# Designs tried in a protein design run: peptides against a protein of PDB entry 3OIQ. Part 166

Target 1, 212 residues: chain A of PDB entry 3OIQ
Amino acid sequence: KNRIFVSSSKDFEGYPSKAIVPVQFVALLTSIHLTETKCLLGFSNFERRGDQSQEDQYLIKLKFKDRGSERLARITISLLCQYFDIELPDLDSDSGASPTVILRDIHLERLCFSSCKALYVSKHGNYTLFLEDIKPLDLVSVISTISTKSTNSSKHSSSELISECDLNNSLVDIFNNLIEMNRDEKNRFKFVKLIHYDIELKKFVQDQQKVL

## One batch from the design tools (peptide; made by RFdiffusion4, then SolubleMPNN)

Design b1_p28_1_s1 (from b1_p28_1, 16 letters changed)
Fold by OpenDDE base, seed 2:
Structure b1_p28_1_s1 (fold): chain B 212 residues (1-212), chain A 28 residues (1-28)
Amino acid sequence: as target 1 above (212 residues)
Amino acid sequence: EEEEERKLEKELEEKLRELRKKLEELLK
């Protein structure tokens, strides 16, 4: 089944008003919303959208209709937060109340790059993205991938129908958008405020800023 | 919004059921 790579969440404005389309994108995790009734993940590429918030450009729903799906959602959130070193309140509290987790602006403290597989489901022009799979991406690996692409256009590993080029282009675009946000004095995003800001990230940003 | 969500989720489940049925018919 051909999964469509999505470079922009604006692409969904051109999608059918009644369809189910398997999609994939790469973005930064921006929000987590876990309640008793729903689980949502917010992602963004920080594309310029005029005066619209650059946060939560991709709102991804986790299935949350039965105890099995609720458990899977909680495990998914826990594993993502463990991977990105995001502090969560204890989800296992013996009080029979499902813990509520509301995290926003995650990108202000941590760059949580994620490759997402989702189902676009639309009816009557409204759509929902349902999570199928999520792969967290290591920042060092992202930086190394972008840095090496500047030199070698030549390894076609023909096994994933999604062009390694599309993923790498989207990662470059995200970093370029973050660099622009960092230059904007009105923008809350600053690389130096990231908890994991190190000499490697600093050097990478400085080198990318010379190309822009 | 929550009612629209439930409608979209039901449509997803129905379409997945239909696609599974069609796949089972093609494998017979």
Scores: peptide ipSAE 0.016, ipTM 0.469, DockQ to the pose 0.049
Fold by OpenDDE base, seed 1:
Structure b1_p28_1_s1 (fold): chain B 212 residues (1-212), chain A 28 residues (1-28)
Amino acid sequence: as target 1 above (212 residues)
Amino acid sequence: EEEEERKLEKELEEKLRELRKKLEELLK
């Protein structure tokens, strides 16, 4: 079954009221919600949506139905947090209580770019996105990919993999949205407040700001 | 924690309700 690349979470407004559709998107991790009964990941492209919060545009559920799925969810969260250098409360507390993790506004401290594969599952006009796969993206690699695109408009790679063009366009759109948020004095997001704000990111932002 | 869980669940239910309303408007 062909996986659909999703550039906006608004695309789901046009999806069937009763379907199962494999989708893929790229977004920033904005929230983690792990309790005893559920696991949710929030993602955003920071697409402007009027006065609504730009956070959690993609709410992704991890299956949490049995000990095996719960363990897989906890391992997934641990590995993502380890990759992005997100501090978790000790998940290994010898107290037989499953640790609760609630993190919000992750993008204010860290740019956690993620390529997600999910199942869109709808019933009666309501939908849920279930995580199938997640690939964390390195920020340096993202910056390099966007910076090189300004020179190479000519490679039609016609391979059945979701076009490198769609991924790269979504990455550019995310950065453009972050630049707009950074320019807005009312927006809490500022590049200089990122824990990993370095000379490379500074140069990249300054160069992109001249094009916008 | 339970209040924060209810807040995320309400926000999800509200987003689902808004999406459902927009779908009902597009299907008329």
Scores: peptide ipSAE 0.018, ipTM 0.535, DockQ to the pose 0.023
Fold by OpenDDE base, seed 4:
Structure b1_p28_1_s1 (fold): chain B 212 residues (1-212), chain A 28 residues (1-28)
Amino acid sequence: as target 1 above (212 residues)
Amino acid sequence: EEEEERKLEKELEEKLRELRKKLEELLK
């Protein structure tokens, strides 16, 4: 079955009430919820959805049903946090309890771009997204990719069935949404509050703001 | 179970929004 690229989490409202559909999307990591019983990742494109939270538009479950899947989930979280330089809360190692990680609003401090492959699983109109694969994206690489699209369609044949166009359009849309959030005085998101806010990101945001 | 989890999550988001508003009111 071909993997469907998803540009909006609203697309799932039109999906079959009983299906298994492989999907892929690009979004910012917004939350991590790791407990003894479950592991969830929240992602968002920050698409405007009225009065709904712009966070956690994509709720992705990691399989957490056996020791093997739990271990894989914990390793996945650890690797993501290491990649994005996310400080995991010091879990008091002295309680023989499994480490509980609850991080929210990650996007307020770090832009954690992620390419996610998931299984959409629907039953009776309700759906769950199960993580199949996650690729963290480097912010410098994201910025460079968006910046170069303005001048040269260099067809780098990445063998992923997703058009390089869909990926790049989603990345542009995310940045545009972040720029709008940054302009909104009521929005908590500000580029200058990002821990990794540098001259390159500043220049990129300033250049994109002139186009919007 | 998945619908209950979504309800719990919405309820948690709503509680967090309410707590944030209360905190903003207390800082004023």
Scores: peptide ipSAE 0.016, ipTM 0.498, DockQ to the pose 0.022
Fold by OpenDDE base, seed 5:
Structure b1_p28_1_s1 (fold): chain B 212 residues (1-212), chain A 28 residues (1-28)
Amino acid sequence: as target 1 above (212 residues)
Amino acid sequence: EEEEERKLEKELEEKLRELRKKLEELLK
């Protein structure tokens, strides 16, 4: 079966009650939950869902059942945090306790764009998304990709079945949602509060605000 | 909830094994 690109986490409401479907999406990392027994990543496109929290629209599970899978999950979290310059809470408990990481509201400090491959696994009407692969996206590259009108010129045959159009549309939608959140005085999200807020991001946001 | 998670994880592992086998067959 081909991998399905998902533009909204609402798409899963129409998915079969018993299926295994390879999916792919792009979203912002919003939460990390690593404990002794589980590893979860939260992602969001900040799609308006009425009065519901716009966080963790995609809850992705990492396999966490044995020492090998636990090690892989911990390495995955470490590499993501290193890439996005996320400060991990001091894991230096002198007690030989497995490191616990609980981060929320990551998008309030850093825009962590991520391309995720997952398996949708459903049973009895409930579903779980299991991580297959994650590619962190550089913010400068995201801004450049949106700013460069879709010229069919990326001859790079990287075997990813994602339409360049689907990726670009989802990235634009995320930025539009963030611009709306930034305009709302009640919303905690503000571009000027991002640790990496620079002249390039400022200019890009100002230019996008003129198109909306 | 943990028991259903273990069942879903097992179904995932079986599907990943099936997909890897199909990919290996396509690469030969």
Scores: peptide ipSAE 0.016, ipTM 0.461, DockQ to the pose 0.074

Design b1_p28_1_s2 (from b1_p28_1, 9 letters changed)
Fold by OpenDDE base, seed 2:
Structure b1_p28_1_s2 (fold): chain B 212 residues (1-212), chain A 28 residues (1-28)
Amino acid sequence: as target 1 above (212 residues)
Amino acid sequence: EEEEEEELERKQRENLEKLRENLEKLLS
């Protein structure tokens, strides 16, 4: 089956009540909820949804069947957090109990751009997005990609092919949404509060603000 | 339905292994 690129999580409202559909989207990591039985990764493009929270528009689920799968997931999440320079609570509790990790509002401190592949699985009108892949995107590379409009035909394997157009459009949409949030005095998101807010990001945001 | 769930779980594990390897490469 061809993978469907999803520009909005609202697209899932039109999806079949019983289906399995491979999907792909680009979003910011907003939350991590790791328990003994599952991990939920929250992502958002911050599309306006009325008064509802703009975080966790895409909930990617990892289910653990055994301790081996849990360990693999914990290691994988740790590596993802390491890439984004996210501090995880020490998972080494001597107590033998797998600690619960809850991180929320990650986007308030770090812009963790991610290209996600997931399996949309619906049953009885409810759906779950199961993790297939997360490609973390470097912020400098994201800024460069948007700024240069450069169709760099990166030799990605056929399984990794995002339409460069779809990727770029989604990245632009995310930044536009963040700019709107930054302009809203009631919104907690502010670019200047990002830990990695540097001169390059500042310039980029200023330039994008002139276009909106 | 159980066979489909088991196949989904198997695929999820394989995907996690690949993701781990990819992240390790990105961090090297």
Scores: peptide ipSAE 0.641, ipTM 0.931, DockQ to the pose 0.825
Fold by OpenDDE base, seed 3:
Structure b1_p28_1_s2 (fold): chain B 212 residues (1-212), chain A 28 residues (1-28)
Amino acid sequence: as target 1 above (212 residues)
Amino acid sequence: EEEEEEELERKQRENLEKLRENLEKLLS
């Protein structure tokens, strides 16, 4: 089955009530909810949806069958957090109960750009997104990609799996949404509060703000 | 439906193993 690129989680409202559809999207990691039985990864592109929360627009589920699968998931999530410099509470606590990890509002401290592959699985009108893959994206690379393609409309799409146009458009949309949030005095998101806020990101945001 | 769930869970495990390996390579 061909993988579908998704630009909005609203697209799922038009999906079949009983289907398995491989999907791909780009979003920011916003939450991690790790328990003994499952992990939920929240992602968002911060698309405005009326009065609905902009958090966790994409909920990606990992289900654990056994302790081996749980351990594998914990290790994998730890590595993902290590890549993004996200502090996880030590998962190795000697208490035989696997500690519950709840991280929320990750985007307020770190921009964790991620290219996600998931299976859309629907039954009786309800759906779940099951994790297939997460490719963490380096912020410098994201900024470079947006900045370079704003100038070169050249047709060499190097990405076989995603229309390079779809990826870039989604990344631009995310930044535009973040800029709008940053301008809103009621919104908690501010670029200057990011732990990794540097001269490069500052310059990029300033340049993007001139186009909006 | 049980067979479909078992296949999904097998695929999730395989995908997690690949993801772990990929992340280990990125951090190395």
Scores: peptide ipSAE 0.639, ipTM 0.931, DockQ to the pose 0.783
Fold by OpenDDE base, seed 1:
Parts: C-alpha cells; sequence; structure tokens
Structure b1_p28_1_s2 (fold): chain B 212 residues (1-212), chain A 28 residues (1-28)
C-alpha cells in the first residue's frame, strides 16, 4: 500500500471505518505520556479548529506486550528527548516500578519539528495511529529550507515518500499558525518564551510576519 | 483479528528497534 501524506488531521474523518492505512505527516511534538502499558505521543500542526485545543491533533500510540518492549520504548523516548534537549524526570529510578512520564505543552518551550510515519488502524469508526517512525528535524535546517525554497534533492537513496513540496508546505503552514498564535494575546505560545529563541529565529519570524 | 493484532505488534517492535538505532546514530 502506498503511504499517504496527511496535511490535516481532519483528513481522517473521511477515512474508512475499517482499514489499515500507512500515513505520514509533519508536526511539532506537543506531549509525551509514558506508562507501564503504553506510550502516547502528541503532535500538532496548530491548524485552527474553532474552540478546540490545538495540541495533540495527532495522537500516536505505542503498545507494550512485555517488559522488554517497555524498556525499548523508554530508551527510544529518552533518545528522542535527548535530541530535542527535553528534560525527562529520571527514568532510571532504582525503584522497581517504572515511573509514569507526563510531558505537556512541549511547544511552549521548544519547537520539536518531526516527520512522522504511522499506521492508521480503524475499527467501527474509531481509529488509532500506531507509531512506525519519527524523524526529528533540526530547527536551523527547517528555517533554512523554508527561507531558501531549497529544492536540495539530496539524492540520499532513502525512499523518502514525501515530496519536498509537501514537506515545505507543511513547515510553512506550521510557522504561519505559530505566528497567528504569537499575535493572539490569549494564546500562551510566544516565540520569545522559547528556550532556544535566538537571533536567527527572531529574524526569520520577523521576516515571515511581514508577509502575513 | 488476533493474527492481525499480533502482526501489528511485531511490526511495532521492529519499528522501535530501527528508531532507536537511527536516534543513536543522530546523537553519535
Amino acid sequence: as target 1 above (212 residues)
Amino acid sequence: EEEEEEELERKQRENLEKLRENLEKLLS
């Protein structure tokens, strides 16, 4: 089956009530909920949905069968957090109980751009997105890609099924949505409150704000 | 349906192993 690029989580409303569909999207990591039995990863492109929360528009699930799978998930999430400079509470607490990890509103402190692959699995009209892959994207590279319109088709032979156009359009849409949130006095998101807010990001945001 | 769930869960483990390896390479 061909992988479908998803630009909006509303696209799933038109999906079959009983299906397995491989999907791909680009979004910001917004939440992590790790327990003994599952991990939930929340992602969002911050598309306006009326009065609904803009966080966790894409909820990706990992199920654990056994302690080995749980340990693997914990290590993998720790590595992802290390890449994004996200502080996790000590997962290695010598207490034989695996602690529950709950992180929310990650986007208020860090922009964690991610290219995600998942399986859409539906039964009786309800669906779950199961994790297949997360490619973390470097913010400097994201800014550079948007600014240069860089068709850097690096012929890296990885069958990246996403057209460069779909990726770039999604990244632009995310930034535009963040700019709108930043302008809204009622919205908690502010670029200047990001831990990694630097001169480059400031300049990029200022330049994008002139076009919107 | 149980066979489809077992196959999905096997694939999830394989995908997590690959993701772990990819993240380790990005951090090295």
Scores: peptide ipSAE 0.640, ipTM 0.931, DockQ to the pose 0.795
Fold by OpenDDE base, seed 5:
Structure b1_p28_1_s2 (fold): chain B 212 residues (1-212), chain A 28 residues (1-28)
Amino acid sequence: as target 1 above (212 residues)
Amino acid sequence: EEEEEEELERKQRENLEKLRENLEKLLS
């Protein structure tokens, strides 16, 4: 089956009540919920959905059937967090109980851009997104890609090529949504509160604000 | 249905192993 690029989590409202569909999207990591039995990864493009919370618009699930799978998932999530410079609580508790990790509102401190591949699985009108792949995106590279519209087909990713247009449009949409949130005095998101807020990001945001 | 769930779990493990390897390469 061909992988479908998803620009909005609302697209799933039109999906069959019983289906298995490989999907791909670009979003910011917003939450991590790691337990003994599962990991939930929340992602969002911050598309406006009325007064509802804009986090966790895409909820990707990892299930653990055994302790080996749990350990593999914990290591993998630790590596993802290491890439994004997210501090995780010590997962190596020698106490025979695996600690529960709950991180929320990650986007308030760090913009963790991610290209996600997932399997949409629906049954009885409900759906789950199962993790297939997460490609973390470097913020500098994201800014450069949007600014230059450069067709850097990095041949090095064995991942199925997303349309560069779809990727760029989604990245622009995310930034535009963040700019709107930043302008809203009631919204907790502010670019200046990001740990990695630098001159490059500041300039990019200022330039993007002039186009909006 | 059980066979589909087992196959999904198998694929998820394989995907996690690949993801781990890819992340290790990105962090090296």
Scores: peptide ipSAE 0.641, ipTM 0.931, DockQ to the pose 0.824

Design b1_p28_1_s3 (from b1_p28_1, 12 letters changed)
Fold by OpenDDE base, seed 2:
Structure b1_p28_1_s3 (fold): chain B 212 residues (1-212), chain A 28 residues (1-28)
Amino acid sequence: as target 1 above (212 residues)
Amino acid sequence: DEEEEKKLEEKQREALKKLRENLQKLLE
C-alpha cells in the first residue's frame, strides 16, 4: 500500500472507521509524554482549528509491553531530545521506578521539525497513530529548503515516498501558521522567545512575513 | 485481532530500533 501524505490532521476525519493506513506528515514536535507503559509524542502543524488547542494535532503512540521495549523507547526519545537540544529532566530517580517525563509546549522554546511516518490504525471510529519513523529536520536545512526554489532534484532515492513538493509545502504552511501565531498578541508563541532564535531565523521570518 | 496487535508491536519495535540507529548516526 502506498503511504499517504497528510497535510492536515483533519484528513483523518474522512478516513475509514476500520483501517490500517500508512501515513506521513511533517510537523513540529510539541509534546512528549513518557510513562512506564507508553510514550505519546505530540506533533502539530498549527493549522487553525478555531478555539481548540493547536498542540498535539498528531499523536504518535509507542506502547511498551516489557522493560526492554520501554528501555528502547527511552533511549530513542533521549536521542531525539538530544538532537533537538531538548533538556530532559534527569531520569535518574534513585527510586527504581521509571520516571514519567512530561514535556509540553516544546514549540514555544524550540522548533523541532519532524518528518513522521506512522500507521493510522482505526477501530470503531477511533484511531491511533503508531510510530514507523521520525526523521528530525535541522532548522537550518528547513530554512534553506524553503528558501531555495525546489529545483527538481531528480536524485530522490526511490525510498522517499513524499514528494519534495509535499514536504516543502508543509514546511511553508507550518511557518505561515507560526507567523500568524506570532502576530496574534493572545498567542504565547513568539519567535523571539525561541532559544535558538538567531540572525538567520530572524531574517527568514522577516522575509516570510512580507509574503503573508 | 491479537495477532494483528502482535504484528503491530513487532513493527513498532523494529521501527524504534531503526530510529535509534538513525538518531545515533545523526548525532555522530
Scores: peptide ipSAE 0.610, ipTM 0.935, DockQ to the pose 0.807
Fold by OpenDDE base, seed 4:
Structure b1_p28_1_s3 (fold): chain B 212 residues (1-212), chain A 28 residues (1-28)
Amino acid sequence: as target 1 above (212 residues)
Amino acid sequence: DEEEEKKLEEKQREALKKLRENLQKLLE
């Protein structure tokens, strides 16, 4: 089955009530809920959905069937957090119970751009997204990609079924949504509050704000 | 349904292994 690029999590409302569909989307990591039995990874593109929370628009579920799978997931999540410079509470508590980790509103501190591949699995009208891949995207690379949209068809490796255009458009949409959030005095998101807020990001945001 | 669930769990395990390897490489 061909992988479907998803620009909005609303697209899933039109999906079959009983299906397995490989999907791909680009979003910001917004939450991590790690327990002994599962991990939920929340992602969002911050598309406006009326009164609905803009957080966790995409929920990727990791289910652990055994300690080996749990350990693998914990290590993998730890590595993902290390890549994004997200501080995880020490998971190695000597207490024989693996600690529950709950991180929320990650986007308020760090823009964790991620290209996600998942299996949409629906049964009885409900669906779950199962992890296939998470490619973390470097913010500098994201900014560069958006800024250079028109010229360099850099041959990104043929393995990503996402057209370079779809990726770029989604990245732009995310930034546009973040800019709108930043302009909203009621929204907690502010670019200047990001830990990694630098001159490059500042300039990029200022330039994008002029176009919007 | 149970067989499909098992297949999905195995795929997820494989996905996590690959993701771990990829993340390790990115952190090197």
Scores: peptide ipSAE 0.612, ipTM 0.936, DockQ to the pose 0.805
Fold by OpenDDE base, seed 3:
Structure b1_p28_1_s3 (fold): chain B 212 residues (1-212), chain A 28 residues (1-28)
Amino acid sequence: as target 1 above (212 residues)
Amino acid sequence: DEEEEKKLEEKQREALKKLRENLQKLLE
């Protein structure tokens, strides 16, 4: 089955009530909820959805069957957090009980761009996204990609079923949504509050704001 | 089906192993 690029989690409302569909999306990591039995990874593109929370628009679920699978998940999440420079509470509690980790609103401190591959699995009208892959994207690379493709439309690399255009359009959409959030006085998101806010990001945001 | 769930969980385990390896390489 061909992988479907998803630009909005609303697309899932049109999906079959009983299906397995490989999907891909680009979003910011917004939350991590790690327990003994499961991990939930929240992602968002911050698409406006009326009065619905803009956080956790995509929920990727990891289920643990055994301690080995839990350990693998914990290590993997730790590495992901290390890549994004996210501080996790000490996972090494000597008490034999795996500590619960709850991180929310990650996007308020760090822009953790991620290209996610998942399996959409629906049964009886409910769905779950199961992890297939997370490619963390470096912010500098994201900025450079958006900045350069505004000029070079030419190379259709035909090979991956998901157009580089879809990825880039989604990245632009995310930034546009973040700019709107930054302009909203009621929204807690502010670019200047990001830990990694630098001159490059500032300039990029200023340039994007002129086009919006 | 219990068999479908088992297959999905195995795929997820493989996905996590691959992700771990990829993240390790990115952190080197």
Scores: peptide ipSAE 0.612, ipTM 0.936, DockQ to the pose 0.794
Fold by OpenDDE base, seed 1:
Structure b1_p28_1_s3 (fold): chain B 212 residues (1-212), chain A 28 residues (1-28)
Amino acid sequence: as target 1 above (212 residues)
Amino acid sequence: DEEEEKKLEEKQREALKKLRENLQKLLE
């Protein structure tokens, strides 16, 4: 079965009530909920759903069967957080109780762009996204990609079912949504409050605002 | 089915191993 690119989490509302579908999406990491039995990774493209910005539009689930699987997940999450410069509470606490980690609203401090592959698994109308891959995207690379591909839409590289256009469009949509959130006085998101806010991001946002 | 769940969990385990390796390479 071909992997489906998902531009909106609303697409899942139209998916079969009993299926396994490989999917891919691009979103910002918004939350991490790590317990003894599972990890939930929240992602969002901040697509407006009515009057409220929805966080955690995509929930990727990791299940732990045993201590080995839990350890593997914890290490993997730690490495992901290390890549994004996210401070995790000490996961290494020798206290035999695996500490619960809850991070929320990560996007308020850091833009953690991620290309995610998951298995959509549905039963009786409910679904779960199971992790297949997370490719963290560097913000500089994201900005560069958006800035350069605005001109060369024509080269269909035939081999990957997911067009470079779909990825680029999703990245643009995320930035546009963030710009709208930044303009909204009621929204907590502000670019200037990002820990990594720099001259490059500032310039990119200013330039992107001119085309909206 | 219990067999499908086991297959899914094994796939997830292999996915996590691969992801760990990829993240390690990105952090080198």
Scores: peptide ipSAE 0.612, ipTM 0.936, DockQ to the pose 0.805

